# Ledger of designs, part 103: peptides against a protein of PDB entry 6NYY

Target 1, 212 residues: chain A of PDB entry 6NYY
Amino acid sequence: KHFEQAIERVIGGLEKKTQVLQPEEKKTVAYHEAGHAVAGWYLEHADPLLKVSIIPRGKGLGYAQYLPKEQYLYTKEQLLDRMCMTLGGRVSEEIFFGRITTGAQDDLRKVTQSAYAQIVQFGMNEKVGQISFDLPRQGDMVLEKPYSEATARLIDDEVRILINDAYKRTVALLTEKKADVEKVALLLLEKEVLDKNDMVELLGPRPFAEKS
Target 2, 212 residues: chain A of PDB entry 6NYY as posed
Amino acid sequence: KHFEQAIERVIGGLEKKTQVLQPEEKKTVAYHQAGHAVAGWYLEHADPLLKVSIIPRGKGLGYAQYLPKEQYLYTKEQLLDRMCMTLGGRVSEEIFFGRITTGAQDDLRKVTQSAYAQIVQFGMNEKVGQISFDLPRQGDMVLEKPYSEATARLIDDEVRILINDAYKRTVALLTEKKADVEKVALLLLEKEVLDKNDMVELLGPRPFAEKS

## One batch from the design tools (peptide; made by RFdiffusion4, then SolubleMPNN)

Design b2_p20_6_s2 (from b2_p20_6, 10 letters changed)
Fold by OpenDDE base, seed 3:
Structure b2_p20_6_s2 (fold): chain B 212 residues (1-212), chain A 20 residues (1-20)
Amino acid sequence: as target 1 above (212 residues)
Amino acid sequence: DSLKYLEEVLRQPSRFLPPP
């Protein structure tokens, strides 16, 4: 208990007890976080869910925490599943509400960064090819790109295609698992916080062997 | 290192953010 609380404080910051969400907003957050949780549960290469919460903490209204493995190498398939998991919140909002919110901004940033890295740094796109360029970091001066404007347009197009493919994959998954997303969302609205054990009780054991 | 940066991004929790 004390160790888990310490980890929660490090990850989420202090609970903002003063931030009262409207019931509709709280519902949106619950379904968003449920989307992340369920996507991560059923994607082989996603990290195992540790905790999901709809209690506002720090700058977030909700969060899904995963236990990352020590990993030095990532495959294209692994990165795709992680993108899908990251899109799970946005996709859940679309499926259940037919509308999207600003809540997915951080998720979209992460997905965008991952997609550009895959194409420009890791050479994982067939059309762009086996190239590797440094991406400007936040705050770096945009140096002259070592490729043509035509290549820049191609990169941008292929990034969009990759993200859209991940999005479609996530839509397919969460549509198939729609009842599970709803179960998780409803339980979140009751308990506000779920752990791995709650997920196992609700959905059964994660269908992938825990790699020791 | 680009991989280290990506890893840091991947390891961060998903956060539902309010509008700025």
Scores: peptide ipSAE 0.296, ipTM 0.828, DockQ to the pose 0.858
Fold by OpenDDE base, seed 1:
Structure b2_p20_6_s2 (fold): chain B 212 residues (1-212), chain A 20 residues (1-20)
Amino acid sequence: as target 1 above (212 residues)
Amino acid sequence: DSLKYLEEVLRQPSRFLPPP
């Protein structure tokens, strides 16, 4: 309990009880976080959910915390599942509300970064090929890209395709598990915070063996 | 202010990449 609270403070900052979300906004956050939670639950290579909260902290309205595994090597499949989990919030919003919000901005940033890294750094795209370049960091002078403009366009296209594939996979998953997303969202609206045990009680055991 | 707040979803650091 104390350890979890310490981690939460480091990740989320202080609880801001002074921020009153409108009921519809809070509902959106709940379904968004439920999307992350359920996607992570049913994706084999996603990190197990540790905690999900719709209590505003710092600048955030909600968060999902996962227990990271010590892992040094990632397969393309593992990265895809992580992308899907990260898209779970956006997808949930689309499925349940028929609209999307700005709330997924950080998720989309992470997905975008992952997609570019897979294609440009890890050589995980067949069309782009077995190449590895450093991605420009924010603040680096736009050094000449070590590849042609044609290659740049190809990279951009393949990034879009990869993200879209992850999105479609997530849509399929959360559509199949729509009732579970609803259950989690409703419970979040009631309890505001859920842990792994709450998820087990609600959804049953995670279908993947926890690699110890 | 409210919009900015909605944009900020607290997540753990991205683990999409292996440790450096």
Scores: peptide ipSAE 0.098, ipTM 0.568, DockQ to the pose 0.069; fails the geometry check
Fold by OpenDDE base, seed 2:
Structure b2_p20_6_s2 (fold): chain B 212 residues (1-212), chain A 20 residues (1-20)
Amino acid sequence: as target 1 above (212 residues)
Amino acid sequence: DSLKYLEEVLRQPSRFLPPP
């Protein structure tokens, strides 16, 4: 318990016991986090779920934590699965509530960054081609783009396409696994925190071999 | 290192954020 709490504090910040969510908000968070959890569970190249929580901590109302693997190379497929996992919360909200919330802001930021990196830095888009440019970091002087406005538009279009493809893939997955998302969400509402063992008990063993 | 930055971003927990 103390060790888990220490890890939670490091990852999520201080528990905000004073932040009482309305039941509907808590439900939204639960289904959102369940979406992440289930997407990560059934995507081959997603990181294994370590912990999912709907207890508000720091700046977050909920979180899904994954066990990072030491990995030096990423394929397009791997990055796509990561994007899908990251979109899992938003997609779950759409599937279950027919509405989306601001809760996915950080997820969308990450997905956006990943998509741009894939296209602009890693040359992973056929239309844009085998190019690699540095992306401006937040706060860096916007250096003139080393490419034309036409290329910029193409990049933006292909980023949108990539994200939309990831979104659609996630919708398909979580629609197929809708019952599992609901099971996880309901259990989250009961326990507030789930770990990998809870997921195994609920969903069965993860269908992908964990790299030891 | 852009990859390192991406990895760092990818490894961060998903956080449900309240509205600003």
Scores: peptide ipSAE 0.301, ipTM 0.830, DockQ to the pose 0.841
Fold by OpenDDE base, seed 5:
Structure b2_p20_6_s2 (fold): chain B 212 residues (1-212), chain A 20 residues (1-20)
Amino acid sequence: as target 1 above (212 residues)
Amino acid sequence: DSLKYLEEVLRQPSRFLPPP
């Protein structure tokens, strides 16, 4: 218990027991987190789910934690699956509620950063080509871009295409697995916290061999 | 190291954030 709480504090921050969400808000969080969990479960190159929670902690109302594998190289396919997993919350909201919330802001930031990195740092886009530019880090003064305005427009267009493709893929996946998302969301509303074992009990074993 | 930065971003837990 104490060890788990310590890990939870590091990951999610301090539990905010005083923060009372409206039932509809709590439902939204549950389905959002269920979207992440299910997307991660059924995407081969996504990190396996470690824990998902709808207990408010720190600045978050809910969270999904994954156990990242030690990995030094990433393929385009692997990065795409990770983008889809990251979009799982937003997509779940769209599928179940027909509306989206501000809750996905951090997810969208991560997806945006990943997409730009793929295109301008890793040369993974055929139209932009085999280029690698340093992206400004958060807090760096963006001086002059090392490329033309035409290149900037191309980059922006291809980033949008990549993100939209990931989004559509996630919509297709979570629509197919809609019943599983519902099961996870309902169980979250009951237990507030789920782990890998809960997911196995609910959905069966993850369909991908654990890379030992 | 751009890859290290990306990995750090990708490995962080998803957080549902309230409006600012």
Scores: peptide ipSAE 0.292, ipTM 0.829, DockQ to the pose 0.860

Design b2_p20_6_s3 (from b2_p20_6, 8 letters changed)
Fold by OpenDDE base, seed 5:
Structure b2_p20_6_s3 (fold): chain B 212 residues (1-212), chain A 20 residues (1-20)
Amino acid sequence: as target 1 above (212 residues)
Amino acid sequence: SALEYLRSVLEQPSVYLPPP
């Protein structure tokens, strides 16, 4: 019940079974979601997959829902794994199709936000240093940045480096696990919805101990 | 807070969006 409610709130409503994607589009979505699922499966600090679907719902054509742990503190390593998982869809598209789609825009937004937060708010970048600035929220008046243009450029560069590192890490992972991504994608095309049990049956137990 | 905002982002499902 809580899961469905969360999906409804974020994605914007009920399943749209009447929305028929072209076979190639549906295939793209399946491999995209499979990328998220597999990345989350094999990254220690990623949240495990709860449900993945290629049934259009609300504004989305597909989605992957994770079971977040109650966590109040995040390490840099944990945030990196989360970024990699978030990039899993885009990376899967690149690996399997040699092309990228607009479908990953929400993922890219999240990754961008996470990267800036790590560098500007949490002081997690060595070059930028132990600083913490409030980032303007969407809709806030653009306040003057409390740092120089040189610092702004440095921040932008380090954000790109961080995202690129996460991207490369994800490429390496999903290339290694390419066969698993394929298996998940094919099963998604068949069942349209997968849960954690389906993933265990398909890939075996997740290699990381669930912290009870 | 920044942490609350980050958590809110991390807890959201991944959504494949149609082109605008």
Scores: peptide ipSAE 0.369, ipTM 0.865, DockQ to the pose 0.772
Fold by OpenDDE base, seed 4:
Structure b2_p20_6_s3 (fold): chain B 212 residues (1-212), chain A 20 residues (1-20)
Amino acid sequence: as target 1 above (212 residues)
Amino acid sequence: SALEYLRSVLEQPSVYLPPP
């Protein structure tokens, strides 16, 4: 119950069964979501997949939901795996179609936010250093950045490096697991919704011990 | 807090958005 409520809050509304995607679009969504699912499956510090769907719901055409762990602290490695999982959809599109779509906008936003937070707020970048600044929130008056333009450029560069590293890691992973991504995508096209059990049946047990 | 915000982002489902 709590889980469906979370989806409803974030994605909004009920399944839009009346929204019929073109076959090519549905295929793109399926492979995109399969990329998320497989990346999350094979990355140790990613959250395990709970549900993946290619049925349009609210504002989304598809979604992947993960079981959040009650976690109060994140390591750099954990955040990297989360970034990779978040990039899994975009990477899958590139691997299978040789093209990218606008569908990954939310993913890219999240990855960008995570990267900036890591570098600017959590001091997780050696070049920028052990600093912590508040990031302007969307809609806040353009308050002067508490750092120089040179520092701003450095931050921007290091953010791009971090995201690119995550992207490359994801490309390597999903290329290795390309057959698994395809299996998941094809099954999604058949069932439209997959859960953790479907993933276990298809790919075998997740190779990481479930932290209780 | 920054951490709470990050956590909130990480806990959100991935959503494939339609073209604008």
Scores: peptide ipSAE 0.377, ipTM 0.873, DockQ to the pose 0.763
Fold by OpenDDE base, seed 3:
Structure b2_p20_6_s3 (fold): chain B 212 residues (1-212), chain A 20 residues (1-20)
Amino acid sequence: as target 1 above (212 residues)
Amino acid sequence: SALEYLRSVLEQPSVYLPPP
């Protein structure tokens, strides 16, 4: 009950059973969501998959939901794995179709926000150094940056490097696990909704011990 | 806080969005 409420709150709305995607669009969504699911399955510091769906709901055509760990502190490695998981959909599209869609907009936003936070707020970049600045929140007037234009350029460059590194890592992972991505995608096209049990049946137990 | 905001983003499901 709490899970469904969380999905309804974030994704909004009831399942739109009347929204019929074209077969090719549905295929794209299935492989996109399969990319997220498989990346999350094989990345140590990713949250375990709870549910993945290609049934249109609220604003989304598909979604992947993970069980968040009660975690208050994140390491650089943990944030990298989460970035890779978030890029899993885009990477899957690239691997299987050789083309990218607009569907990854939310993912790219999240990855961008995470990368800037790591570099500007958490001091996790060696070139930028041990700095911490408040990032303007959406809707706040961009106050004068407390650093030079040269530092701004450096930050932007290091953000791109970090995202590209995460992207390359995800490409390597999903290329290695390409058959698993396809299995998940095909099963999604059949069942439209998968849970953790479906993933275990399909791929075997997640290779990382869930700290119960 | 920055951490609370990051957590809120990380806890959100991935959503495939239709074209605007």
Scores: peptide ipSAE 0.370, ipTM 0.864, DockQ to the pose 0.782
Fold by OpenDDE base, seed 2:
Formats: sequence, C-alpha cells, structure tokens
Structure b2_p20_6_s3 (fold): chain B 212 residues (1-212), chain A 20 residues (1-20)
Amino acid sequence: as target 1 above (212 residues)
Amino acid sequence: SALEYLRSVLEQPSVYLPPP
C-alpha cells in the first residue's frame, strides 16, 4: 500500500490501460526498464528491485521501483552505483538499439543532480576539494555562486567526468550482462510487470547479501 | 538538507517519460 502510494505520487495516478504504445515503443521501454533492473541487480550498492513495469502510468510509460533502505549516509562508491543504476535504462537503449530516446530525461536529471551534489556539497572530488556549497533548488533564485568562474568551470568539468565514468561503468556492466538484460526485457514484454521474485527466477539470487 | 534531498531523489522510482 505504501509502495503504490509512492509510485502514485511520483508517476502521477493510476495505470493508463487505455494508452497503447506502438510495439517498437513498448520494446524500447521494456529494454530501458530491463537496463535499470539488471544494473540494480548486479551493482552492490544499488537498491534491490522491488517492481519494474512497462504499463503506462500517470506521466510515465514505464518505471523501475527499488526498495529504499533507510540509509542516512552515502559513500562515494554507493552514490556511483546509484548513478550507474539510474543510467541503466539509457545504456540499455544504446547497447540494444544503437540509439537513445528522450525517455531517460528523468534519469539524466537525477544523475546530474547527484553528481553536482557529490562534487559541490559533499566534497567528494579531489580536484574541486573539500568544499560544500548550497545548490539552488528548483525554483530558487540563482544566487551568485560563492566561487570563481574558474571553479565553476572545474566543477562542470568534473561533473561531466563523473557522469561519463558512471556511464562507462554501466556500459561495461550491461554489456557483460547483455543476455540478462535481454531476458528481463523479453519477460517484461510478456508479463508487463516484474517483481523481485521474477528477477530471482530469471537471473538467480542477487549476488549481494541483502542487509536485513 | 542536501542529504535529505539527495535521499529523497534516490528513493524515487525511475520513470520512462514520453517526449514532452
């Protein structure tokens, strides 16, 4: 019940059973979501998959929901794995179709936000250093940056590097696990919704101990 | 806080969006 409510809040409303995607579009969504699912499965610090769906709902054509852990501290490595998981959909599209779609916009936004937070708020970048600046929130007035233009350029460069590194890591992972992505995608096209049990049946147990 | 915001983002589902 709480899960469905969370999805409803983020995606907006109930399943749109009347929205019919073209077969190729549905295929794209399936492989995109499969990318998220598989990346999350094989990344140690990613959250385990709770549900993945290619049934249109609210504003979304598909979604992947992970079981959030009550975690209050994140390491750089943990955040990287989360970024990779978030990039899993885009990477899957690249691997399987040799093209990307606009469907990853939300993912890219999240990755971008995470990267900037790591570099400018959490001091996780050696070149930028042990600094912490508040980032403007969506809708906030952009105040003058408390750093030089040179620092701004450095931040932007390092954000790009971090995201690209995460992307490359995800490409490597999903290339290695390409067959698994295919399996998940095909099963999604059949069942439209998968849960953790489906993933276990399809891929075997997740290779990381679940923190109970 | 920045951490709370990050956490909130990380807890959100990934959503495949149609073109705007």
Scores: peptide ipSAE 0.391, ipTM 0.876, DockQ to the pose 0.775

Design b2_p20_6_s4 (from b2_p20_6, 8 letters changed)
Fold by OpenDDE base, seed 2:
Structure b2_p20_6_s4 (fold): chain B 212 residues (1-212), chain A 20 residues (1-20)
Amino acid sequence: as target 1 above (212 residues)
Amino acid sequence: SSLEYLKEVLSQPSVYDPPP
């Protein structure tokens, strides 16, 4: 228990007991996190859910923690599933509320970074081709791009296409699993924190063999 | 490496950002 709390503090920061979410906001967070959880559950190449919480903390109003696999190589398909999982919160908000919130900013950042990396670093896009360029890191001087403006536009377009494809895939998945998202969200509203066992109880065993 | 950075990003929990 103390160890879990320590991990939670590292992940989410200190509990903001003073931050009282409105019921509707808490509901939004619950469905957002449920979207992540369910997407991760039913995507083959997503990491299994370790913990999901809607307890406000210093770093966020909720979080979904996944057990990272010791994986050193990623396929395009694996990265796509990861993108879909990351979009699960935003997609859940769209499906259940018909609106989106600012809460997905970190998710969108991650998805954007992944998409650019796939296209310009890993050469995973056919139109852009087998190229690899270093992306500027936050705080790095924007060096001249080693490609033309036309290529830059192509990259931007293909990034958008990739993200949109991931979004559509996630919409399809969470629409199919809408009842499961609801179950998870409702249970989150009751318990505030769910673990893998809770997910198994709600959804059954994860349909993919855990690579032990 | 870009891969290491990607791994780091992917390993981070999803955090629902507080309102501005």
Scores: peptide ipSAE 0.200, ipTM 0.788, DockQ to the pose 0.838
Fold by OpenDDE base, seed 5:
Structure b2_p20_6_s4 (fold): chain B 212 residues (1-212), chain A 20 residues (1-20)
Amino acid sequence: as target 1 above (212 residues)
Amino acid sequence: SSLEYLKEVLSQPSVYDPPP
């Protein structure tokens, strides 16, 4: 209990007990987090969900915590599933509300960073090819790009294609599992916090064997 | 390293950002 609470504080910051979300905002957060949870549940290469919460904290209005595997190498397929899981919140909002919110900003940033890394650093795009360049970190002086403007445009186009493909895959998945997203969202609105056991009770066992 | 950066991005929990 104390260890879990410590992890929660590190992840979400201090509980903002004074921050009362409007019912509609709380509903949006619940469906957003349910989207992450369900996408992670049904994607083989996604990290297993540990905890999902809609209790406002210093860093956010809700969060989904995953157990990262001790993994040193990632395949393109594994990175795609992780992108889909990360897009699960935004996609859920679109499916259930027909509108998007600013709440997915960090998710979109992560997806964007992952997509650029795959194409520019890991050489995982056929059109761009087997290249590896350092991406400027936030705050680094924009060093001269070691590639042409034409290559820059190609990279930007392929990043958009990759993100759009991940988005479409996530839409297809969460549309198929729409009833499960609804179940998770409703249970979140009731309990405010769900763990892996709650997910198993609600959805059944995760269809992928846990790599021990 | 690019791998360390990727791991950092992937290891971070999803956080729903409050509106600005």
Scores: peptide ipSAE 0.188, ipTM 0.774, DockQ to the pose 0.847
Fold by OpenDDE base, seed 4:
Structure b2_p20_6_s4 (fold): chain B 212 residues (1-212), chain A 20 residues (1-20)
Amino acid sequence: as target 1 above (212 residues)
Amino acid sequence: SSLEYLKEVLSQPSVYDPPP
């Protein structure tokens, strides 16, 4: 209990007991986090869910924590599953509410960063080619891009295609697992915090062998 | 490295941002 609370403080900050969400807002957060949880559960290369919470904290209204795998190399397929898991919250909002919220900003930032890294740093796109350019870090002088404006446009187009493909894959998955997303969301609304054991009890064992 | 940065991004929990 104390260790879990310490991790929660590091992730989300201090519990904001004064921040009372409206029931509809709390419902939105629950379904958003349920989308992440279910996507992570049914995607082979996603990190397994460690904890999901809809208790408002200093940094957010809810969060999903995953147990990272000890790996040093990532395949394109692994990165795609991670993108899908990251899009799970936004996709869940679309499926259940027919609307999107600003709550997915952090997720979209992460997906965007991953997509650009795959295309311009890891050479994982066939149209752009096997290139590797350093992306400007915040605060670095805008060095001239080592590629043409035509290449810049191509990169932007291929990033959009990659993100859209991940989005469509996530829509297909969470539509198939819609009942599971709802079960998780409803249980979140009741318990406010779920762990891996709660997910096993609710959905059964994760369909992928845990690499020891 | 780009890979270390990617690992850091991937290891971070998803956080639902409060409305502005």
Scores: peptide ipSAE 0.206, ipTM 0.793, DockQ to the pose 0.828
Fold by OpenDDE base, seed 3:
Structure b2_p20_6_s4 (fold): chain B 212 residues (1-212), chain A 20 residues (1-20)
Amino acid sequence: as target 1 above (212 residues)
Amino acid sequence: SSLEYLKEVLSQPSVYDPPP
């Protein structure tokens, strides 16, 4: 108990007991987090869900925590599944509400960073080719790009294509699993916090063998 | 390294941002 609480404090910060979400906002957060949870559950290369919460904390209104695998190398397929999981919240909002919120900003940032890294750093795009350039770190002066403006445009286009492909894949998945997303969202609204055991009880065992 | 940064980003919990 004390160890879990310590980890929760590190991850979520202090509970904002004073921040009362409106019921509609709480519903939006629940379905958003359910989207992440379900996408992560049914994507082979996603990290397994450890905890999902809709209790507002210092860092956000809700969060999904995953157990990181000790992985040093990522394939293109693995990165795609992770992108899909990261888009799960936004996609869930679209499927259930027909609207998008600002709550997915962190997710979109992560997806954008991953897409650029795949194309510009890891050479994972066929059109751009086997190139590797250092991306400017946040706060570094944008040094002159070591490639032409035409190449920059190509990179930007291919990033959009990759993100859109991940988005479409996520839409297909969560549409297929729409009932499961709703089950998770409703249970979140009831319990506010779910763990892996709750997910197993609700959805059955994760269809992928956990590499021990 | 770029890989270390990617790992760090991927290991972070997904956070639903509070309204502005």
Scores: peptide ipSAE 0.190, ipTM 0.780, DockQ to the pose 0.828

